# Ledger of designs, part 88: peptides against a protein of PDB entry 4Z5W

Target 1, 305 residues: chain A of PDB entry 4Z5W
Amino acid sequence: IPDVFLELNKLWYFSAQSNLFNGEMPRSLSNSRSISLLSLRNNTLSGQIYLNCSAMTNLTSLDLASNSFSGSIPSNLPNCLRLKTINFAKIKFIAQIPESFKNFQSLTSLSFSNSSIQNISSALEILQHCQNLKTLVLTLNFQKEELPSVPSLQFKNLKVLIIASCQLRGTVPQWLSNSPSLQLLDLSWNQLSGTIPPWLGSLNSLFYLDLSNNTFIGEIPHSLTSLQSLVSKENAVEEPSPDFPFFKKKNTNAGGLQYNQPSSFPPMIDLSYNSLNGSIWPEFGDLRQLHVLNLKNNNLSGNIP

## One batch from the design tools (peptide; made by RFdiffusion4, then SolubleMPNN)

Design b2_p16_5_s1 (from b2_p16_5, 7 letters changed)
Fold by OpenDDE base, seed 3:
Structure b2_p16_5_s1 (fold): chain B 305 residues (1-305), chain A 16 residues (1-16)
Amino acid sequence: as target 1 above (305 residues)
Amino acid sequence: SPIPFVDEDPFYLTTE
């Protein structure tokens, strides 16, 4: 990318996704006073990520995903006072989340999908201080760590939490009961154990639940048959979505599915590939908005209602 | 219990 952005003093959006750009980010771009949205996703950019937050006073969205960047997560990003959305998916940091992110009050959406992030306990302890955080994607990190169950953890405004494919140990954490606005929860492809907690059915906005591919035991909580968002058509408040899309890739399908907004996900309960027992509750028939109920590969018994 | 062999690992990514 040429170093010409100093002359582009009216540049508000720079979108250069899915090209063949290589080398480092140009210094003039890292110092742009005008830019609000920067996306360089799916290129071959390299070096250390550096942004001059004191110059980049209009920066609201940053997408650097699927690049060859290296080194530490930029600890100065909280100084970008208008920065709301960050996509760092598929950047190999091999790092912990910086302590400075405790002060990241502008942050609304964060993805580190497959970014070699370490120490989930520290990550969640830091990110709970981000009072405006609504979307958190941490898939393919924290390999074989324990999901912290510390009751003091609070994500009051959290709407989307995805921590899939981490081989995480532990249980469904009680601190998620402090997230009453939670709409989408994915903890699939872990080593989570214990019972599915009944308080999940009290999350009135929860329309997408994936707990598949774990080691859960016991009965399906009857309270899941009373999930309000799945009983009634609540007007899906078009809540501000992250500026980055979600991609659901099945290993067998090269193309994956793209979801531009969390509301584009089909209403779903997936509890498949666990050790759940007991009956299928007939009251799942009350979930008139439910598109997908996946209970396969469990120890369930009785009649199918 | 052995992790059930599931060919369909759903990865939720924010990039292609």
Scores: peptide ipSAE 0.307, ipTM 0.720, DockQ to the pose 0.170; fails the geometry check
Fold by OpenDDE base, seed 2:
Structure b2_p16_5_s1 (fold): chain B 305 residues (1-305), chain A 16 residues (1-16)
Amino acid sequence: as target 1 above (305 residues)
Amino acid sequence: SPIPFVDEDPFYLTTE
């Protein structure tokens, strides 16, 4: 990418996704006072990520996903006082979340999916201080770590939590009960154990639950039949979606389905590939908004309602 | 009403 952005003093939006751009991010771009939306996703950009947050006073969205960047996560990003959305998916940092992210009050949406992030305990302890954090994607990180269950963790405004395919140990963490606005939870493809907690059914905004491919035991909590978001069409508050799409793959070799907004996900309960027992509750029939119920590959018994 | 059954794998924030 040419280093010409100093002349572009009115540039508000720059998208150069899915090109063949290589080398470092232009220094003039990292110093742009005018830019609000920056996307360089799906290129071959390299070097360290550097942003002059004191200059980039209008930066609201940053998408650098699927690039060959190296080095540390930029610890100065919290100084970008308007920066809301960060997509760092598929950047191999081999790092922990910077302690400075405790001060990241502008942050609303963060993805580190498949970014070789380490220390989930530290990551969650830091990110809980992000008071405006609504979307958190941490899929394909923290390999074989333990999902912390510390009840003091608080994500009060969290709407989307995705921590899939981490081989995480532990249980469904009680601190998620402190997230009453949670709409989408994916903890699939981990090594989570214990029972599915009944308090999940008290998350009135929860319309998408994926706990598939874990080691959960016991009965399906009857309270899941009372998920208010699945009983009635609540007016999904059109909250501003993340400035990055979500992709869900159906198979390892399949193309991902693109979801531009969390609300584009089908209302779903997936509990498949566990060790759950007992009956399928007839009251799942009350979940009139539910599009997908996946209970396959469990130890369930009795009648199908 | 029968709830439709669909199999899907975990979320990836990918480029295409």
Scores: peptide ipSAE 0.049, ipTM 0.668, DockQ to the pose 0.464
Fold by OpenDDE base, seed 5:
Structure b2_p16_5_s1 (fold): chain B 305 residues (1-305), chain A 16 residues (1-16)
Amino acid sequence: as target 1 above (305 residues)
Amino acid sequence: SPIPFVDEDPFYLTTE
């Protein structure tokens, strides 16, 4: 990318995604006072990620996903006082989340999908201080770690939590009950165990639940038949979606189905590929907004209602 | 009314 952005003093939006750009980000781009949205995703950019946050006072969205960047996660990003959305998916950092992210009050949406992030306990302990954090995607990280179940963890404004395909151990963490605005939860493709907790049915905004491909045991909580978002069509206040799309993938190498916003996901309960027993509750018939119920590959018995 | 059942292999979500 040429170093010409100093003269582009009115440039608000720069999208150069899905090209063949290589080398480092130009210094003039890292110092742009005008840019609000920067997307360089799906290129071959390299070197360290550096942004001059004192200069980049208008930066609100950053998408650098699927590049060949190296080095540390830039610890100065919290100094970008208007930066809300970050997509760092598929950047192989081999790092922990910086402690400085405790101060990242502007942050609303963060993805580190498949970014070789380590230490889930530290990551969650840091990110809970991001009071405006609504979307957190950590899929394909933390391999074989334990999902912390510390009741003191609080994500008060969390709406979307995705931590899939991490081989995580542990149970469904009770600290998620402190996230009453949770709309989407994906903990699929882990090694989570225990029972599915009844308090999940108290998450009145939860319309998408994926707990598939785990080792859950016991009965399906009857409280899931009373998920308010699936019983009645609430006028969901259209909140601003993250500036990055989601992908539903069968495996890491497969092409994913693209979803541009969380509201584009079908209302779903997926509990497939577990060790759940007991009956299918007839009261699942009360979930009039439910599009997908997947209970296959369990130990369920009795009559299908 | 029958509950919508999907017999597909489970998927997971990502942003990559």
Scores: peptide ipSAE 0.288, ipTM 0.761, DockQ to the pose 0.857
Fold by OpenDDE base, seed 4:
Structure b2_p16_5_s1 (fold): chain B 305 residues (1-305), chain A 16 residues (1-16)
Amino acid sequence: as target 1 above (305 residues)
Amino acid sequence: SPIPFVDEDPFYLTTE
């Protein structure tokens, strides 16, 4: 990418995603005063990520995903006072979340999907201080770590939590009950164990629940038949979507289905590929907004209602 | 009402 962004003093939006750009991010771009949205996703950019937050006063969205950047996560990003959305998916940092992110009050959406992030305990302890954090994606990190169950963790405004395919051990953490605005939870493809907690059915905005491919045991909580968002449409809080796309991936398919908005996900309960037992509750029939109920590959018995 | 059973392999969400 040429170093010509100083002359582009009115540039508000720059999207150069899905090209063949290589080398480092231009210094003039890292110092752009005008840019609000920067997307360089799916290129071959390299070097360290550096943004001059004192210059980039209009930066609101940053998508650098699927590049060959190296080094540490930029600890100065919280100084970008308008920066709301960050997508750093598929950047191999081999790092922990910086402690400075405790001060990241502008942050609303963060993805580190498949970024070789380590220490989930530290990550969640840091990110809980981001009071405006609504979307958190941490898929394909923290390999074989334990999902923290510390009750002091609190994500008050969290709406989307995705921590899939991490081989995480532990149980469904009770601190998620402190996120009453949670709309989407994906903890699939882990090694989570124990029972599915009944308090999940108290998350009145939860329309998408994926606990598939874990080691959950016991009965399906009857409280899941009372998920208010799946009974009626009235509580669909339309919130601004993250400025980055989501992808639905299967273990065998390199090409995931792209979803531009979390609201485009079908209302779903996926509990497949566990060790759940007991019956399918007839009251799942009350979930009139439910599009997908996946209970495949469990130890369920009785009649299909 | 018939519950919409989908016999699909489990998937997970990413941003990549």
Scores: peptide ipSAE 0.431, ipTM 0.800, DockQ to the pose 0.855

Design b2_p16_5_s2 (from b2_p16_5, 6 letters changed)
Fold by OpenDDE base, seed 5:
Structure b2_p16_5_s2 (fold): chain B 305 residues (1-305), chain A 16 residues (1-16)
Amino acid sequence: as target 1 above (305 residues)
Amino acid sequence: SPLPFVDEDPFYLTTE
């Protein structure tokens, strides 16, 4: 990318995604006072990620996903006082989340999907201080770690949590009950065990639940038949979605279906590929907004209602 | 009305 952004003093939006750009980010871009949205996703950019946050006072969204960047996660990003959305998916950091992210009060949406992030306990302990954090995607990290179940963890404003395909051990964490605004939960493709907790049915905004491909046991909690978002069409306040798309994948190498916003996901309960037993509750018929109910490959018995 | 059962292999969500 040429070093010409100093003269582009009115440039508000720069999208150069899905090209063949290589080398480093130009210094003039890292110092742009005008840019609000920067997307360089799906290129071959390299070097260290550096942004001059004292200069980049208008930066609100950053998408650098699917690039060949190296080095550390830039610890100065919390100094970008208007930065809300970050997509760092598929950047191989081999790192922990910086402690400085405790101060990242502008942050609303964060993805580190498949970024070789380590230490889930430290990551969650840091990110809980981001009071405006609504979307958190940590898929394909933390390989074989334990999902912390510390009741002191609080994500008060969390709406979307995705921590899939991490081979995580543990149980569905009690601290998620402190997230009453949760709309989407994906913990699929882990090694989570125990029972599915009944308090999940108290998450009145939860319209998408994926617990598939784990080792859950026991009965399906009857409280899931009373998920308020699936019983009645609440006028979901259209909150601003993250400035990055989501993808549904069956494996890491397959092309996924793209979804531009969380509200575009069909209302779903997926409990497939577990060791659940007992009956299918007839009261699932009360979930009039439910589009997908997947209970495949369990130990369920009785009649299908 | 029949429940919206789906017989599909599980997927997961990413941003990549």
Scores: peptide ipSAE 0.418, ipTM 0.804, DockQ to the pose 0.869
Fold by OpenDDE base, seed 3:
Structure b2_p16_5_s2 (fold): chain B 305 residues (1-305), chain A 16 residues (1-16)
Amino acid sequence: as target 1 above (305 residues)
Amino acid sequence: SPLPFVDEDPFYLTTE
């Protein structure tokens, strides 16, 4: 990318996704006073990520996903006082989340999907201080760590939580009951155990639940038949979506279905590939907004209602 | 009404 952004003093948006750009980010771009949205996703950019937050006073969205960047996560990003959305998916950091992210009050949406992030306990302890955080994606990190169940963890404004394909141990964490605005939960492709907690059915905004491919046991909580968002249309909360897309992937397929907004996901309960027992509740028929009910590959018995 | 049973392999969500 040429170093010409100093002359582009009216540039609000720079979108150069899915090209063949290589080398480092140009210094004029890292110092742009005008830029609000920067997306360089799916290129071959390299070097250390550096942004001059004191110069980049208009920066609101940053997508650097699927690049060859290296080194540490930029600890100065909380100084970008208008920065709301960050996508760092598929950047090999091999790092922990910086302690400075405790002060990241502008942050609304964060993805580190497949970014070699370590220490889930420290990550969640830091990110709980981000009071405006609504979307958190941590898929393909924290390999074989334990999902912390510390009741003091609080994500009060969290709406989308995705921590899939981490081989995480532990149980569904009780601290998620402190997130009453939660609409989408994906904890699939882990080694989570125990029973599915009944308090999940009290999350009145929850329309997408994926607990598939874990080691859950016991009965399906009857409270899941009373998920208010799946009973009535009235709770279709217009969500501020992140500026980055989501992808629904299988572990073997590089090409996932793209979803531009969390609200575009079909309402779903996926409990497939567990060790759940007991009956399918007939009251799942009351979930008139439910599009997908996946109970495949469990130990369920009785009649299909 | 028939439940919307889908016999698909489990997916996970990413941003990549």
Scores: peptide ipSAE 0.447, ipTM 0.814, DockQ to the pose 0.851
Fold by OpenDDE base, seed 4:
Structure b2_p16_5_s2 (fold): chain B 305 residues (1-305), chain A 16 residues (1-16)
Amino acid sequence: as target 1 above (305 residues)
Amino acid sequence: SPLPFVDEDPFYLTTE
């Protein structure tokens, strides 16, 4: 990418995604005062990520995903006082979340999907201080770590939590009950164990639940038949979607189906590929907004209602 | 009413 962004003093939006750009991010771009949205996703850009937050006073969205960047996560990003959305998916940092992210009050949406992030305990302890954090994607990180169950963890405004395909151990953490605005939960493709907790059915905004491909045991909580968002449409809080797309994948090598907004996901309960037993509750028939109920590959018995 | 059973392999969400 040429170093010509100094002359582009009115540039508000720069999208150069899905090209063949290589080399480092231009210094003039890292110092742009005008840019609000920067997307360089799906290129071959390299070097360290550096943004001059004192210059980039209009930066609101940053998508650098699927590039060959290296080094540490930029610890100065919290100084970008308008920066709301960050997509750093598929950047191999091999790092922990910076402690400075405790101060990241502008942050609303963060993805580190498949970014070789380590120490989930530290990551969640840091990110809980981001009071405006609504979307958190941490898929394909923290390999074989334990999902923290510390009750002090609190994500008050969290709406989308995706921590899939991490081989995480532990149980569904009770601290998620402190996120009453949660709309989407994906903890699929882990090694989570124990029972599915009944308090999940108290998450009145939860329209998408994926607990598939874990080691859950016991009965399906009857409280899931009372998920208010799946009974009625009235509580669909339309919130601004992240400025980055989501992808539904069956495996790491498959092309994902792209979803531009979390609201475009079908209302779903996926509990497939567990060790759940007991019956299918007839009251799942009350979930009139439910599009997908996947209970495949469990130990369920009795009649299909 | 028939439950919306979908016999699909489990998927996960990413941003990549």
Scores: peptide ipSAE 0.441, ipTM 0.803, DockQ to the pose 0.842
Fold by OpenDDE base, seed 2:
Structure b2_p16_5_s2 (fold): chain B 305 residues (1-305), chain A 16 residues (1-16)
Amino acid sequence: as target 1 above (305 residues)
Amino acid sequence: SPLPFVDEDPFYLTTE
């Protein structure tokens, strides 16, 4: 990418996704006072990520996903006082979340999917201080770590939490009950154990639940039949979606389905590939908004309602 | 009413 952005003093939006750009991010771009939306996703950009947050006073969205960046996560990003959305998916950092992210009050949406992030306990302890954090995607990180269950963790404004495919140990964490606005929860493809907690059914905004491919035991909580968002069409408050799409892949070789907004996900309960027992509750029939119920590969018994 | 069963294994990425 040419280093010409100093002349582009009115540039508000720059998208150069899915090109063949290589080398480092232009220094003039990292110092742009005008830019609000920056996307360089799916290129071959390299070097360290550096943003001059004191200059980039209009930066609201940053998508650098699927690049060959190296080094540390930029600890100065919280100084970008308007920065809301960060997509760092598929950047191999081999790092922990910077402690400075405790001060990241502008942050609303964060993705580190497949970014070789380490120490989930530290990551969640830091990110809980992000008071405006609504979307958190941490898929394909924290390999074989333990999902912290510390009840003091609080994500009060969290709407989307995706921590899939981490081989995480532990249980469904009680601290998620402190997230009453949670709409989408995916903890699939982990090594989570214990029972599915009944308090999940009290998350009235929860329309998408994926706990598939874990080691959960016991009965399906009857409270899941009372998920209000699945009983009635709540007016989905059109909250500002993340400035990054979600890609759900079925298989490693399948093309991902692109979801531009969390609301584009089909209303779903997936509990497949566990060790759940007992009956399928007839009251699942009350979930009139439910599009997908997946209970395959469990130890369920009785009648199908 | 029978619930629709659909089999999908989710990997969420925010990039292709």
Scores: peptide ipSAE 0.133, ipTM 0.700, DockQ to the pose 0.546

Design b2_p16_5_s3 (from b2_p16_5, 7 letters changed)
Fold by OpenDDE base, seed 2:
Structure b2_p16_5_s3 (fold): chain B 305 residues (1-305), chain A 16 residues (1-16)
Amino acid sequence: as target 1 above (305 residues)
Amino acid sequence: SSLPFTNEDPFYITTE
């Protein structure tokens, strides 16, 4: 990418995604006072990620996903006082979340999907201080770590939490009950154990639940039949979605299904590939908005309602 | 390090 952005003093949006750009991010781009939206996703950019947050006073969205960047996560990003959305998916950091992210009050949406992030306990302890954080995607990180269950963790404004495919140990964390606005929860493809907690059914906005491919035991909580978002068409408040799409892949070699916003996900309960027992509750029939109920590969018994 | 996932394991990402 040419280093010409000093002359582009009115450039508000720069998208150069899905090209063949290589080398480092231009210094003039890292110092742009005008840019609000920056997407360089799906290139071969390399070097250290550096942003002059003191200069980049208009930066609201940053997508650097699927690049060959190296080094540390930029600890100065919280100084970008308007930065809301960050997509760092598929950047191999081999790092922890910077402690400075406790001060990241502008942050609304964060993805580190497949970014070799380490120490989930520290990551969640830091990110809970992001008071405006609505979307958190941490898939393919924290390999074989323990999902912290510390009740003091609080994500008050969290709408989307995806921590899939981490081989995480532990239980469904009680601190998620402090996220009453949660709409989408995916903890699939972990080593989570214990019972599915009944308080999940109190998350009135929860329309998508994936707990599949874990080691959960016991009965399906009857409270899941009372998920209000699945009983009635609540007017889906068009909450501001992250400036990055979600991709659900069925396998590593297939193209992912693209979802431009969390509300594009089909209303779903997936509890498949666990060790759940007992009956299927007939009151699942009350979930008139439910598109997908997946209970396969469990120890369920009795009648199918 | 063994890839912790099979080629069939579903996952989410925010990039192509």
Scores: peptide ipSAE 0.092, ipTM 0.657, DockQ to the pose 0.143
Fold by OpenDDE base, seed 4:
Structure b2_p16_5_s3 (fold): chain B 305 residues (1-305), chain A 16 residues (1-16)
Amino acid sequence: as target 1 above (305 residues)
Amino acid sequence: SSLPFTNEDPFYITTE
């Protein structure tokens, strides 16, 4: 990418995604005062990520995903006072989330999907201080770590939580009950155990639940048949979605189906590939907004209602 | 009762 962004003093939006750009991010771009949205996703950019937050006063969205960047996560990003959305998916950091992210009050949406992030306990402890955090994607990190169940963790404004395919151990964490605005939960493809907690059915905004491919045991909580978002079309105020797309994938190498917004996901309960027993509750028929109910590959018995 | 459609394969969500 040429180092010409100093002259582009009116450039508000720069999208150069899905090209063949290589080398480092140009210094004039890292110092741009005009840019609000920067997307360089799916290139071969390299070097360390550096942004001059003192210069980049209009930066609101940053998508650097699927690049060959190296080094640490930029600890100065919280100084970008308008920065709301960050996608750092598929950047091999091999790092922990910086402690400075405790101060990241502008942050609304964060993805580190497949970024070799380590220490989930530290990550969640840091990110809980981001009071405006609504979307958190941590898929394909924290390999074989334990999902912290510390009740003190609080994500009050969290709407989308995705921590899939981490081989995480532990149970469904009780601290998620402190997130009453949760709309989408994906904890699939882990090694989570225990029972599915009944309090999940109290998350009135939860329209998408994926607990598939875990080691859950016991009965399906009857409270899941009363998920209010799946019983009635509440006019959920469409809050601004993240400026990055989501992809539903079978595995790391498969092409994913793209979803531009979390609201584009079909209303779903996926409990497949567990060790759940007991019956299918007839009251799943009350979930008139439910598009997908996946209960396959369990130990369920009785009649299909 | 007609249960909703069952998805054939488990999927997970990414941003990549």
Scores: peptide ipSAE 0.419, ipTM 0.785, DockQ to the pose 0.789; fails the geometry check
Fold by OpenDDE base, seed 3:
Structure b2_p16_5_s3 (fold): chain B 305 residues (1-305), chain A 16 residues (1-16)
Amino acid sequence: as target 1 above (305 residues)
Amino acid sequence: SSLPFTNEDPFYITTE
């Protein structure tokens, strides 16, 4: 990418995703006063991520995913006072989330999917201070760590939580009951154990629940048959989506189905590949908005309703 | 009533 952005004093949007750009990010781009949306996703850019937040006063969205960047997560990003959305997926940081992210009040959507992030306890303790955080994606990190169950953790405004394919141990954390606005939960492809907690059925906005490929035991909680967002259409709050796409992937496939918004996911309960027992509740028939019910590969018994 | 049972392998969500 040429270093010509100093002359582009009216440049508001720069999108150069899915090209063959290599080398470092141009210094004139890292100092752009006009740019609001920056996407360089799916290139071969390298070096350290450096943004001059004192110059980049209009920056609202940053997508650097699927690049060859190295080093630490930029600790100065909270100084970008208008920065709302960050996608750092598939960048090998081999790092913890910076303590400075406690002050990241502009942050609404964050992804570190497959970014070699370490210490889930520290990550969640830091990110709970981001009062405007609505979307958090931490898939393919924290290998074999324990999902913290500390009741003091609070994500009051959280709408989308995705922590899949981490081999995480522990149980479904009680602190998620403090997120009454949660719409999408994906904890699939972990080593989570215990029972599925009944309080999940009290999350009236929850339309997508994936607990598949874990070690859950006991019965399916009857309260899941009363998920209000799956009974009636009235609670489908179209909230502003993050500026980055989502992908549904299988563990073996590099390609996935693209979803531009969380609301584009079909309403789903996936409890497949667990050790759940007991019967399928007939009252799942009351979930008139449910598109997918996946209960395969469990120890369920009785009649199919 | 036929519940929307699927026999597909589970997916996970990413942003990559």
Scores: peptide ipSAE 0.478, ipTM 0.871, DockQ to the pose 0.838
Fold by OpenDDE base, seed 5:
Structure b2_p16_5_s3 (fold): chain B 305 residues (1-305), chain A 16 residues (1-16)
Amino acid sequence: as target 1 above (305 residues)
Amino acid sequence: SSLPFTNEDPFYITTE
């Protein structure tokens, strides 16, 4: 990428994703006063990520996903006072979340999906201080770690939490009950155990629940038949979606389905591939907004209602 | 025989 961004004093949006750009980010780009949206996703950019946050006063969205960046996660990003959205998916950091992210009050949406992030306990302890954090994607990190169940953890404004395919141990953490605005929860493809907690049915905004491919036991909580968002069509206030898309693959070899916003997900309960027992509750018939109920590959018995 | 889709990638942010 050429070092010409000093002359582009009116450049608000720079989109150069899915190209063949290599080398480092130009110094003039890292010092741009005008840029609000920066996307360099899916290139071969390398070196250390550096942004001059004192210069980049208009930066609101940063997408650097699927690049060959190396080194540490930039600890100065919290100084970018308008930066809301960060996509660092598929950047192999081999790092922990910086302690400075405790001060990241502008942050609303963060992805580190498949970024070789380590220490989930430290990551959650840091990120809970991000009071405006609504979307958190941490899939394909923290391999074989334990999901912390510390009741003091608080993600008060969290709407989307995706921590899948981490081989995480532990139980469904009670601190999620402190997230009353949670709309989407994906903890699939882990090694989570115990029972599914009844308090999940108290999350009135929860329309998408994926707990599939775990080791959950016991009965399906009857409280899941009373999920308010699935009983009635709430006029969900269209909150601004993150500036990055979500992807779901049914198969590693299949094309991913792209979802541009969380509201584009089908209303779903997926509890498949567990060790759940008991009956299917007839009251699942009250979930008039539910599109997908997946209970396959469990130990369920009785009549299908 | 329902092939267990053993390699379902969960929700993640990826490139195309």
Scores: peptide ipSAE 0.033, ipTM 0.651, DockQ to the pose 0.169

